# Peptides against a protein of PDB entry 2V3S, part 80

Target 1, 95 residues: chain A of PDB entry 2V3S
Amino acid sequence: PISLVLRLRNSKKELNDIRFEFTPGRDTAEGVSQELISAGLVDGRDLVIVAANLQKIVEEPQSNRSVTFKLASGVEGSDIPDDGKLIGFAQLSIS

## One batch from the design tools (peptide; made by RFdiffusion4, then SolubleMPNN)

Design b2_p24_1_s4 (from b2_p24_1, 8 letters changed)
Fold by OpenDDE base, seed 5:
Structure b2_p24_1_s4 (fold): chain B 95 residues (1-95), chain A 24 residues (1-24)
Amino acid sequence: as target 1 above (95 residues)
Amino acid sequence: SLPFRAFTSEEAEELLKEVREKRE
């Protein structure tokens, strides 16, 4: 399995590191993204972007060690998006 | 947007684990 970390801010704008495994052939990017949403950890509006970036990192984990992407749910927020601070952005990385 | 609880990293990992186990 591929050991991953999803880093993103919670409702109080605190950074969370969420560790999980991805098993090729059993898991799908769409499925795991839906699980993250079902767990209340990712906004449903972010399904497409999370799934796309999860697919990218798991298809070539040795080359794609980290991907940072803009959240749809962060665009309308009061804070200005900032990829360095993960404001309106999330990050997937290989553990 | 949907309201989210302010989980710790540990709480978030456990929630995901529970969801994934139920769907397997």
Scores: peptide ipSAE 0.658, ipTM 0.885, DockQ to the pose 0.634
Fold by OpenDDE base, seed 4:
Structure b2_p24_1_s4 (fold): chain B 95 residues (1-95), chain A 24 residues (1-24)
Amino acid sequence: as target 1 above (95 residues)
Amino acid sequence: SLPFRAFTSEEAEELLKEVREKRE
């Protein structure tokens, strides 16, 4: 399995590192993304972007060691999106 | 589905594990 970390801010704007495994052939990017949403860890509005970037990182984990992407849920937040601070952005990386 | 909460990293990982276990 591929060991991944999803880094994103919680509702108190604290950075969380969420470790999980992705097993090709068993897991799908869409499925795992929905699990993240069901667990209350990702906003439902971010399903598409999370799934797309999860797919990107798992299809070539040796070349795509980290991907940072803009969250749909972060656009209307009080803070201006900032990829460096992961404000309105999340990051997937290979553990 | 659970509502979004302000979890610690450890709590978040545990919640994800629970969700994934139920879907297996």
Scores: peptide ipSAE 0.658, ipTM 0.885, DockQ to the pose 0.938
Fold by OpenDDE base, seed 3:
Structure b2_p24_1_s4 (fold): chain B 95 residues (1-95), chain A 24 residues (1-24)
Amino acid sequence: as target 1 above (95 residues)
Amino acid sequence: SLPFRAFTSEEAEELLKEVREKRE
């Protein structure tokens, strides 16, 4: 399995690192993304972007060690999006 | 009725594990 970390801010704007495994042939990017939403860790509006970037990192983990992407849920917020600080952005990386 | 709770990293990981176990 591929060991991954999802880094994103919680409701108090604190950075969380969420570790999980992805097993090719058993897991799907869409399925794991839905699990993250069901757990209350990802906003439902971010399903598409999380799934797309999860797919990207698991299909070529040797080349894609880290991907940072803009959240749909962060666009309408009061905070200015910032990829360096992961404000309105999330990051997936190989553990 | 908070849309999100303020989890620690450890709490977040456990919540994900519980969801994944339920679906398997």
Scores: peptide ipSAE 0.658, ipTM 0.885, DockQ to the pose 0.650
Fold by OpenDDE base, seed 1:
Structure b2_p24_1_s4 (fold): chain B 95 residues (1-95), chain A 24 residues (1-24)
Amino acid sequence: as target 1 above (95 residues)
Amino acid sequence: SLPFRAFTSEEAEELLKEVREKRE
């Protein structure tokens, strides 16, 4: 399996690193993204962008060691989105 | 879906694991 880390801020705006495995042929980007949402770790509005970037990293994990992407849920927040600080952004990386 | 709260990294990992196990 592919060992991944999802880095994003929780409701208190604290950075969390969430480790999980992705097994090609058994897991799907859409399915794992739904599980993240069901666990309350990802906003439902971010299904599309999380799934797209998860698919990107697992299809070429050697070249896509890290991907940072804008969250739909972060656009209307009070804080200005910032990819460097992961404000309104999340990051997927190979462990 | 579970209610969203401010989890630690370890708590978040365990929650995800539990959700994934239930889907199997």
Scores: peptide ipSAE 0.657, ipTM 0.884, DockQ to the pose 0.891

Design b2_p24_2_s1 (from b2_p24_2, 9 letters changed)
Fold by OpenDDE base, seed 4:
Structure b2_p24_2_s1 (fold): chain B 95 residues (1-95), chain A 24 residues (1-24)
Amino acid sequence: as target 1 above (95 residues)
Amino acid sequence: SIAEVKAGDSFTVNGKTFVVEAPR
């Protein structure tokens, strides 16, 4: 399996790492993304972007060691999105 | 909105476990 880390801010804007495994051929990017949402770890509005980037990193984990992407849930917030601070952004990386 | 999760929390959904940790 592929060991992954999803780094993003919680509801109090605190940065956390979420560790999980992805098994190609058994797991799907959309399925795991839905599970993240079900666990309350990802906003439901971010299903599409999380799934797309999860797919990107698991299809070529040796080349795509880290991907940072803009969250739909962060666009309309009061804070200005910032990829360096992961404000309105999240990061997936290979553990 | 997402939950107020903290380091040390863990979640199991459909047999998959997600572990929350402080950033390294």
Scores: peptide ipSAE 0.757, ipTM 0.936, DockQ to the pose 0.926
Fold by OpenDDE base, seed 1:
Structure b2_p24_2_s1 (fold): chain B 95 residues (1-95), chain A 24 residues (1-24)
Amino acid sequence: as target 1 above (95 residues)
Amino acid sequence: SIAEVKAGDSFTVNGKTFVVEAPR
């Protein structure tokens, strides 16, 4: 399996790493993204963007070691989005 | 909004486990 880390801020804007595994042929990017939402770790509005980037990293894990992407849930927030600080952004990486 | 999660939290959904840790 592929060992992954999803780095993003919680409801108190605190940065956390979410560790999980992805098994090609058994797991799907859409399915795992839905599970992240069910666990309360990802906002439901971010299903599409999380699934797209999860698919990107698992299909080419040797080339795509890290991907940073804008969250739909962060667009209308009070803070200005910033990919360096992961404000309104999340990051997926190979652990 | 998403949950107020912290390092040490663990979630299992449909047999998939997600572990919350402090950033490295």
Scores: peptide ipSAE 0.756, ipTM 0.934, DockQ to the pose 0.930
Fold by OpenDDE base, seed 3:
Structure b2_p24_2_s1 (fold): chain B 95 residues (1-95), chain A 24 residues (1-24)
Amino acid sequence: as target 1 above (95 residues)
Amino acid sequence: SIAEVKAGDSFTVNGKTFVVEAPR
């Protein structure tokens, strides 16, 4: 399996790493993204963007070691989005 | 809104486990 880390801020705006595995041929990017949402770890509005970037990193993990992407849930927030500080952004990386 | 999770928390959904850790 592929060992992944999803780095993003929780509801208190605290940065955390979420570690999980992805098994090609068994898991799907859409399915794992839905599970992240079900666990309360990802906002439901971010299903599309998380699934798209999860698919990108698992299809070529040797080439895509890290991807940073804008969250739909962060656009209407009070804080200005910032990819460097992961405000309104999240990051997926190979562990 | 997403959960107020912290390092050390663990979640299992349909057999898949997600572990929350402090950033490295």
Scores: peptide ipSAE 0.759, ipTM 0.938, DockQ to the pose 0.933
Fold by OpenDDE base, seed 5:
Structure b2_p24_2_s1 (fold): chain B 95 residues (1-95), chain A 24 residues (1-24)
Amino acid sequence: as target 1 above (95 residues)
Amino acid sequence: SIAEVKAGDSFTVNGKTFVVEAPR
């Protein structure tokens, strides 16, 4: 399986790493993204963008070691989105 | 909104485990 880290801020705007595995052929980007949402780890509004980037990283994990993407849920927040600070952004990476 | 999770939390959904850690 592919060992992944999803780095994003929680509801208190604290940055955390979420570690999980992805098994090609068994897991799907859409399915795992839904599980992240079910666990309360990802905002439901971010299903599409998380799934898209999860798909990107797992299809070529050797080439796509890290992907940073803008969250839909971050747009309406009081803080200005910032990819460097992962404000309104999340990052997926290969552990 | 997402949950107020912290390092050390662990979640299992449909047999898949997600572990929350402080950033490295």
Scores: peptide ipSAE 0.758, ipTM 0.938, DockQ to the pose 0.933

Design b2_p24_2_s2 (from b2_p24_2, 11 letters changed)
Fold by OpenDDE base, seed 3:
Structure b2_p24_2_s2 (fold): chain B 95 residues (1-95), chain A 24 residues (1-24)
Amino acid sequence: as target 1 above (95 residues)
Amino acid sequence: MIKEVEAGDSFTVNGKTFEVLAPE
């Protein structure tokens, strides 16, 4: 399996790393993204963007070691989005 | 909406475990 880390801010705006595994042929990007949402770790509005980037990193994990993407849930937030600080952004990386 | 979580927490959904860690 592929060991992944999803870095994003929690409800208190604190950075956390969510570690999980992805098994090609058994797991799907959308399925795992839905599980992240069910666990309350990802906002439901971010299903599409998380699934798209998860698919990108698992299809070529040797080339795509890290991907940073804008969250739909962060667009109308009080803080200005910033990819460097992961405000309104999340990052997927190979562990 | 997301739930309140902290480093050290873990969640299992449909047999898959998600572990919350402090960033390195």
Scores: peptide ipSAE 0.751, ipTM 0.947, DockQ to the pose 0.935
Fold by OpenDDE base, seed 4:
Structure b2_p24_2_s2 (fold): chain B 95 residues (1-95), chain A 24 residues (1-24)
Amino acid sequence: as target 1 above (95 residues)
Amino acid sequence: MIKEVEAGDSFTVNGKTFEVLAPE
């Protein structure tokens, strides 16, 4: 399996790393993204963007070691989005 | 709405486990 880390801020705006595995042929990007949402770790509004980037990283994990993307949920926050600080952004990486 | 989680938490959904860690 592919060992992944999803880095994003929690409800208290603290950075956390969510570690999980992805098994090609058994898992799907959309399925795992839905599970992240069900676990309360990702905002439901971010299903599309998380799934798209998860698909990107798992299809070529050696080339796409890290991907950073803008969250749909982040645009409604009071803080200005910042990819460097992962404010309104999240990052997927190969652990 | 997302849950209030902290480092050390772990969640399992449909057999998939997600472990919450403080970033290095």
Scores: peptide ipSAE 0.749, ipTM 0.946, DockQ to the pose 0.903
Fold by OpenDDE base, seed 1:
Structure b2_p24_2_s2 (fold): chain B 95 residues (1-95), chain A 24 residues (1-24)
Amino acid sequence: as target 1 above (95 residues)
Amino acid sequence: MIKEVEAGDSFTVNGKTFEVLAPE
């Protein structure tokens, strides 16, 4: 399986790493994204963008070591989105 | 909305475990 880390801010705006595995042929990007949402770790509005980027990184895990993407849930927030600070952004990486 | 989580928390959904850690 592919060992992944989803780095994003929690509800208190603290950075956390969410570690999980992705097994090609068993898992799907959308399915795992749904599970992240079910666990309360990802906002439901971010299903599409998380799934798209999860698919991207698992397609070529040896080449795509990290992807950073804008969260739909961050657009309406009070904080200005910033990819460097992961405000309104999340990052997927191969661990 | 997302739930309040802290480093050290773990969640299992449909047999898959998600572990919350402090960044390195």
Scores: peptide ipSAE 0.750, ipTM 0.946, DockQ to the pose 0.927
Fold by OpenDDE base, seed 5:
Structure b2_p24_2_s2 (fold): chain B 95 residues (1-95), chain A 24 residues (1-24)
Amino acid sequence: as target 1 above (95 residues)
Amino acid sequence: MIKEVEAGDSFTVNGKTFEVLAPE
């Protein structure tokens, strides 16, 4: 399996790393993204963007070691989005 | 909305485990 880390801010705006595995042929990007949402770790509005970037990193894990992307849930927040601080952004990386 | 979680928490959904850690 592929060992992954999703770095994003929790409800208290604290940075956390969410560690999980992805098994090609058994897991799907959309399925795992839905599980992240079911666990309350990702906002449901971010299903599409998380699934798209998860698919990108797992299809070429040797080339795509890290991907950073804008969250739909962060666009209308009080804080200005910032990819360097991961405000309104999340990051997927190979562990 | 997302659940209030912190480092050290773990969640299992449909047999897959998600572990919350402080960034290294």
Scores: peptide ipSAE 0.750, ipTM 0.947, DockQ to the pose 0.920

Design b2_p24_2_s3 (from b2_p24_2, 10 letters changed)
Fold by OpenDDE base, seed 1:
Structure b2_p24_2_s3 (fold): chain B 95 residues (1-95), chain A 24 residues (1-24)
Amino acid sequence: as target 1 above (95 residues)
Amino acid sequence: AIAEVKAGDSRTVNGKTFTVEAPR
């Protein structure tokens, strides 16, 4: 399996690393993204963008070691999005 | 409502486990 880390801020804007595994052929990007949402770890509005980037990293894990992407849930937030600080952004990386 | 996400959390959904840690 592929060991992944999803780095993103919680509702208190505190940065956390979410660790999980992805098994190609058994797991799907959309399925795991839905599970992240069900677990309360990802906002439901971010299903599409998380699934797309999860697919990107698992299809080429040797080449795509890290991907940073804008969250839909962060667009309407009070803070200005910033990919360097992961404000309104999240990061997926290979552990 | 689901509890606030914080380091030390472990959540399992449909057999998939997600662990929350402080950033390294």
Scores: peptide ipSAE 0.789, ipTM 0.937, DockQ to the pose 0.672
Fold by OpenDDE base, seed 3:
Structure b2_p24_2_s3 (fold): chain B 95 residues (1-95), chain A 24 residues (1-24)
Amino acid sequence: as target 1 above (95 residues)
Amino acid sequence: AIAEVKAGDSRTVNGKTFTVEAPR
């Protein structure tokens, strides 16, 4: 399986790394993204963007070692989005 | 309501486990 890290801020704006595995042929990007939401680790509004970037990293893990993307849940927040600080952004990377 | 996400958490959904850690 592919070992992944999803780095994003929680409701208290604290940065955390969420570690999980992805098994090609068994898991789907959409399915794992839904599980992240069910676990309360990702906002439901971010299903589409998380699934898209998860698909990108698992289809070419040797080329896509890290992807950073804008969260839909962060757009209307009080803080100004910043990809460097992962404010309104999340990052997926190969562990 | 789902509990606040904290380092040290381990959450399992449909057999898949997600572990939460402080950034390295």
Scores: peptide ipSAE 0.789, ipTM 0.937, DockQ to the pose 0.676
Fold by OpenDDE base, seed 5:
Structure b2_p24_2_s3 (fold): chain B 95 residues (1-95), chain A 24 residues (1-24)
Amino acid sequence: as target 1 above (95 residues)
Amino acid sequence: AIAEVKAGDSRTVNGKTFTVEAPR
């Protein structure tokens, strides 16, 4: 399996690392993204962008070690989006 | 409502476990 880390801020704007595994041929990017949402770890509005970037990193994990992407849930917030500070952004990386 | 995400959390959905940690 592929060991992954999803780094993003919680509702109190605290940065956390979420660790999980992805098994090619058994798991799907869409399915795991839905599980992240069901666990309360990802906002439901971010299903599409999380699934797209999860697919990108697991299809070529040796080439794509990290991906940073803009969250749909972050665009309407009071804070200005910032990819460096992961405000309105999240990051997926290979553990 | 689901509790706030905090370091030390462990959540399992459909047999898949997600662990929450402070950033390294």
Scores: peptide ipSAE 0.789, ipTM 0.937, DockQ to the pose 0.661
Fold by OpenDDE base, seed 4:
Structure b2_p24_2_s3 (fold): chain B 95 residues (1-95), chain A 24 residues (1-24)
Amino acid sequence: as target 1 above (95 residues)
Amino acid sequence: AIAEVKAGDSRTVNGKTFTVEAPR
Protein backbone atom coordinates (compact mmCIF):
# COMPACT_ATOMS: atom_id res chain seq x y z
CA PRO B 1 0.00 0.00 0.00
CA ILE B 2 0.90 3.65 -0.44
CA SER B 3 1.39 5.56 2.81
CA LEU B 4 -0.03 9.05 2.51
CA VAL B 5 -0.19 12.20 4.57
CA LEU B 6 -2.89 14.82 4.20
CA ARG B 7 -1.74 18.05 5.82
CA LEU B 8 -4.41 20.65 6.51
CA ARG B 9 -5.68 23.00 9.17
CA ASN B 10 -8.58 22.15 11.45
CA SER B 11 -11.37 24.53 12.43
CA LYS B 12 -9.05 26.14 14.98
CA LYS B 13 -6.52 26.78 12.20
CA GLU B 14 -4.17 24.19 13.70
CA LEU B 15 -2.07 22.30 11.19
CA ASN B 16 -2.35 18.51 11.39
CA ASP B 17 -1.07 15.54 9.44
CA ILE B 18 -3.64 12.88 8.64
CA ARG B 19 -1.97 9.56 7.88
CA PHE B 20 -3.61 6.75 5.95
CA GLU B 21 -2.89 4.04 3.43
CA PHE B 22 -4.07 3.66 -0.13
CA THR B 23 -4.10 0.28 -1.85
CA PRO B 24 -4.27 0.51 -5.63
CA GLY B 25 -6.81 -1.87 -7.12
CA ARG B 26 -8.81 -1.97 -3.90
CA ASP B 27 -9.20 1.68 -2.94
CA THR B 28 -10.39 4.49 -5.17
CA ALA B 29 -9.56 8.16 -4.83
CA GLU B 30 -13.26 8.98 -4.70
CA GLY B 31 -13.97 6.33 -2.08
CA VAL B 32 -11.15 7.29 0.26
CA SER B 33 -12.04 10.96 -0.10
CA GLN B 34 -15.59 10.15 0.93
CA GLU B 35 -14.24 8.27 3.94
CA LEU B 36 -12.14 11.27 4.93
CA ILE B 37 -15.31 13.35 4.86
CA SER B 38 -17.29 10.74 6.80
CA ALA B 39 -14.54 10.74 9.42
CA GLY B 40 -14.94 14.49 9.79
CA LEU B 41 -11.41 15.11 8.57
CA VAL B 42 -12.28 16.87 5.31
CA ASP B 43 -15.06 19.31 4.50
CA GLY B 44 -17.70 17.84 2.21
CA ARG B 45 -17.29 20.75 -0.18
CA ASP B 46 -13.75 19.56 -0.84
CA LEU B 47 -14.68 16.11 -2.15
CA VAL B 48 -13.91 16.88 -5.77
CA ILE B 49 -10.57 18.59 -5.26
CA VAL B 50 -9.33 16.04 -2.70
CA ALA B 51 -10.32 13.13 -4.92
CA ALA B 52 -8.66 14.68 -7.97
CA ASN B 53 -5.38 15.27 -6.18
CA LEU B 54 -5.46 11.93 -4.40
CA GLN B 55 -5.85 10.30 -7.80
CA LYS B 56 -2.93 12.32 -9.13
CA ILE B 57 -0.56 11.31 -6.35
CA VAL B 58 -1.47 7.60 -6.29
CA GLU B 59 -1.25 7.12 -10.05
CA GLU B 60 2.41 8.19 -10.08
CA PRO B 61 3.63 8.17 -6.46
CA GLN B 62 7.30 8.11 -7.43
CA SER B 63 6.93 11.24 -9.55
CA ASN B 64 4.22 13.05 -7.60
CA ARG B 65 5.68 13.01 -4.10
CA SER B 66 3.65 16.02 -3.01
CA VAL B 67 0.67 17.97 -4.31
CA THR B 68 -0.76 21.18 -2.87
CA PHE B 69 -4.24 22.26 -3.84
CA LYS B 70 -6.83 24.92 -3.13
CA LEU B 71 -9.78 23.95 -0.96
CA ALA B 72 -13.29 24.94 -1.97
CA SER B 73 -14.08 25.35 1.73
CA GLY B 74 -11.32 27.94 2.08
CA VAL B 75 -12.22 30.24 -0.80
CA GLU B 76 -14.86 32.21 1.07
CA GLY B 77 -13.09 32.18 4.41
CA SER B 78 -11.96 35.20 6.35
CA ASP B 79 -8.30 34.55 5.65
CA ILE B 80 -6.87 34.98 2.19
CA PRO B 81 -5.72 31.69 0.69
CA ASP B 82 -2.00 31.03 0.95
CA ASP B 83 -0.41 27.86 -0.38
CA GLY B 84 2.81 28.41 1.54
CA LYS B 85 1.02 28.59 4.89
CA LEU B 86 -1.66 26.09 3.84
CA ILE B 87 -4.41 28.59 4.46
CA GLY B 88 -7.30 27.56 2.26
CA PHE B 89 -4.97 24.92 0.87
CA ALA B 90 -4.15 21.33 1.73
CA GLN B 91 -1.20 19.14 0.88
CA LEU B 92 -1.05 15.45 0.03
CA SER B 93 2.32 13.75 0.19
CA ILE B 94 3.88 10.33 0.15
CA SER B 95 4.97 9.35 3.65
CA ALA A 1 -21.48 16.39 15.34
CA ILE A 2 -17.93 15.06 15.12
CA ALA A 3 -15.37 16.40 17.58
CA GLU A 4 -12.63 18.79 16.54
CA VAL A 5 -9.69 17.20 14.78
CA LYS A 6 -6.81 16.84 17.22
CA ALA A 7 -3.40 15.26 17.20
CA GLY A 8 -3.71 11.78 18.63
CA ASP A 9 -7.06 11.07 17.00
CA SER A 10 -7.62 7.75 15.31
CA ARG A 11 -10.73 7.38 13.21
CA THR A 12 -11.92 4.36 11.26
CA VAL A 13 -14.49 4.44 8.47
CA ASN A 14 -15.45 1.30 6.56
CA GLY A 15 -12.25 -0.37 7.68
CA LYS A 16 -10.01 2.53 6.65
CA THR A 17 -8.09 4.02 9.55
CA PHE A 18 -6.94 7.63 9.64
CA THR A 19 -4.54 8.83 12.30
CA VAL A 20 -4.05 12.48 13.17
CA GLU A 21 -0.61 13.69 14.19
CA ALA A 22 1.23 16.91 14.77
CA PRO A 23 3.23 17.82 11.68
CA ARG A 24 6.73 16.38 11.53
Scores: peptide ipSAE 0.789, ipTM 0.937, DockQ to the pose 0.689

Design b2_p24_2_s4 (from b2_p24_2, 9 letters changed)
Fold by OpenDDE base, seed 3:
Structure b2_p24_2_s4 (fold): chain B 95 residues (1-95), chain A 24 residues (1-24)
Amino acid sequence: as target 1 above (95 residues)
Amino acid sequence: MIAEVEAGDSFTVNGKTFTVEAPR
């Protein structure tokens, strides 16, 4: 399996790493993204963007070691989105 | 993620486990 880390801020704006595995042929990007939402770890509004980037990193993990993407849930917040600080952004990386 | 989620927590959904950690 592929060991992944999803780095993003919680409701207190604290940065955390979420570790999980992805098994090609068994897991799907859409399915795992839905599980992240079910666990309360990802906002439901971010299903599309998380699934798209999860698919990108698992299809070629040797070429895509890290991907950073804008969250739909972060655009309406009081803080200005910033990819460097992961404000309104999340990052997927190979562990 | 929800406010009550903290580093050290683990969640299992439909057989898949997700662990929350402070960044290294």
Scores: peptide ipSAE 0.734, ipTM 0.930, DockQ to the pose 0.771
Fold by OpenDDE base, seed 5:
Structure b2_p24_2_s4 (fold): chain B 95 residues (1-95), chain A 24 residues (1-24)
Amino acid sequence: as target 1 above (95 residues)
Amino acid sequence: MIAEVEAGDSFTVNGKTFTVEAPR
């Protein structure tokens, strides 16, 4: 399986790493994204963007070591989105 | 943003485990 890390901020704006595995042929990007949402680890509004970027990494994990993307749930917050600080952004990477 | 979770938390959904850690 592919070992992944999803880095993003919790409701208290604290940065955390979420570790999980992805098994090609068994798992799907959308399925795992839905599981992240079911666990309360990802906002439901971010299903599409998380699934798209998860698919990008798992289809070529040797080339795509890290991807940073804008969250739909973060665009209307009080804080200005910032990819460097991962405010309104999340990052997926190969462990 | 994710829900109110902290480093050390662990979740299992449909047999898949997700562990929360402080950034390395």
Scores: peptide ipSAE 0.733, ipTM 0.931, DockQ to the pose 0.843
Fold by OpenDDE base, seed 4:
Structure b2_p24_2_s4 (fold): chain B 95 residues (1-95), chain A 24 residues (1-24)
Amino acid sequence: as target 1 above (95 residues)
Amino acid sequence: MIAEVEAGDSFTVNGKTFTVEAPR
């Protein structure tokens, strides 16, 4: 399986790493993204962008070691989105 | 933003486990 880390800020704006595995042929990007949402780890509004980037990283894990993407849930926040600080952004990476 | 999640939390959904850690 592919060991992944989803780095994003919690409700207190603290960065956390969410570790999980992805098994090609068994898991799907859409399915795992839905599980992240079900666990309360990802906002439901971010299903599309998380699934898209999860698919990107697992299809070519050696080439796509890290992907940073804008969260839909962060667009309307009070803080200006910043990919470097992961404000309104999340990052998926191969652990 | 995600919910009130702290390092050390662990979640299992449909047999898949997600663990929360402080960034390394």
Scores: peptide ipSAE 0.734, ipTM 0.931, DockQ to the pose 0.850
Fold by OpenDDE base, seed 1:
Structure b2_p24_2_s4 (fold): chain B 95 residues (1-95), chain A 24 residues (1-24)
Amino acid sequence: as target 1 above (95 residues)
Amino acid sequence: MIAEVEAGDSFTVNGKTFTVEAPR
């Protein structure tokens, strides 16, 4: 399995790393993204972007060691999005 | 994140476990 980390700010705007595994042929990017949402870890509005980037990293884990992407849920907030600080952004990386 | 999630939390959904940690 592929060991992944999703770095994301919580409701208190604190950075956290969410660790999980992805098994190609058994898991799907869409399915795991839905599970993240069910757990309350990801906003439902971010299903599409999380699934797309999860698919990207698991397709080429040797080449795509880290991907940073803009959250749909982040654009509605008062804070200005910043990929460096992961404000309105999340990051997926290979553990 | 929607819930009040902090380091040390764990979630299991449909047999898959997600663990929350402080960033390294």
Scores: peptide ipSAE 0.734, ipTM 0.931, DockQ to the pose 0.869

Design b2_p24_3_s1 (from b2_p24_3, 12 letters changed)
Fold by OpenDDE base, seed 3:
Structure b2_p24_3_s1 (fold): chain B 95 residues (1-95), chain A 24 residues (1-24)
Amino acid sequence: as target 1 above (95 residues)
Amino acid sequence: SLILDEGETIGEIDASPLFAALRA
């Protein structure tokens, strides 16, 4: 399996690394993303963008060691999005 | 690389037990 870390801020704006595994041929990007949402770790509005970037990193993990992407849930927030500080952004990386 | 505020800490969550619970 591929060991991954999803780094993003929680509702208290605290930065967290969420560790999980992805097994090609068994797991799907959308399925795992839905589980992250069901666990309360990802906002439901971010299903599409998380799944898209998860697919990107698992299809070529040797080339895509890290991907940073804009969250849909961060667009309407009061804070100005900042990819460097992961405000309104999240990051997937190979652990 | 990520830019963190001074004194900011990163929490760690192992999501695998939560996934197992959801799949049960």
Scores: peptide ipSAE 0.237, ipTM 0.702, DockQ to the pose 0.916
Fold by OpenDDE base, seed 5:
Structure b2_p24_3_s1 (fold): chain B 95 residues (1-95), chain A 24 residues (1-24)
Amino acid sequence: as target 1 above (95 residues)
Amino acid sequence: SLILDEGETIGEIDASPLFAALRA
């Protein structure tokens, strides 16, 4: 399995590293993303963008060690998005 | 690599047990 970390701010704006595994051939990017949402770790509005970037990183894990992407849930917020501070952004990386 | 402001706290969450619960 591929060991991954999703770095993401929670509802209190606290930065967290969420560790999980992805097994190619068994797991799907959308399925794992839905599980993250069901666990309350990812906003439901971010299903598409999380799944797309998860797919990207697991397709070529040796080439894609980290991806940072803009969250749909961050667009409507009052805070100005900032990829360096992961405000309105999240990061997936291989552990 | 991600460059964060010095002093920023980072929480650690192992989502594996939660996935196991959802899959059970």
Scores: peptide ipSAE 0.238, ipTM 0.702, DockQ to the pose 0.776
Fold by OpenDDE base, seed 4:
Structure b2_p24_3_s1 (fold): chain B 95 residues (1-95), chain A 24 residues (1-24)
Amino acid sequence: as target 1 above (95 residues)
Amino acid sequence: SLILDEGETIGEIDASPLFAALRA
């Protein structure tokens, strides 16, 4: 399996590294993303963008060691989005 | 937890047990 870390801020704006595994042929990007949402770790509005980037990283884990992407849930927030501080952004990386 | 270069602490969550529970 591929060991992954999803780094994003929770509702208290605290950064967290969420560790999980992805097994090609058994797991799907959308399925795992749904599980992250069901666990309360990802906002439901971010299903599409999380699944798309998860698919990207598991397709070519050697080339895509880390991907940073804008969250749909962060657009309406009071804070200005910042990819460097992961405000309104999340990061997936190979562990 | 992990500490960033600028001194910000981050939490760590192992989501594997949560996924297993959801799949059961």
Scores: peptide ipSAE 0.236, ipTM 0.703, DockQ to the pose 0.517
Fold by OpenDDE base, seed 1:
Structure b2_p24_3_s1 (fold): chain B 95 residues (1-95), chain A 24 residues (1-24)
Amino acid sequence: as target 1 above (95 residues)
Amino acid sequence: SLILDEGETIGEIDASPLFAALRA
């Protein structure tokens, strides 16, 4: 399995590293993303973007060690999005 | 926990047990 970390701010704006595994051929990007949402770790509005970037990193983990992407849930927030500070952005990386 | 250059701490969550519970 591929060991991954999703770096993401919680509702209190605290940065957290969420560790999980992805097994190619058994898991799907959308399925795992839905599990993250069901666990309350990802906002449901971010299903599409998380799944898309999860797919990107697991299809070529040797060349895509890290991907940073804009969250849909961050668009309506009061804070200005910032990819460097992961405000309105999240990051997936190979553990 | 990890500490960012800006001084912010990073929490860590192991989501594997939660996934296992959802799949059971």
Scores: peptide ipSAE 0.231, ipTM 0.699, DockQ to the pose 0.538

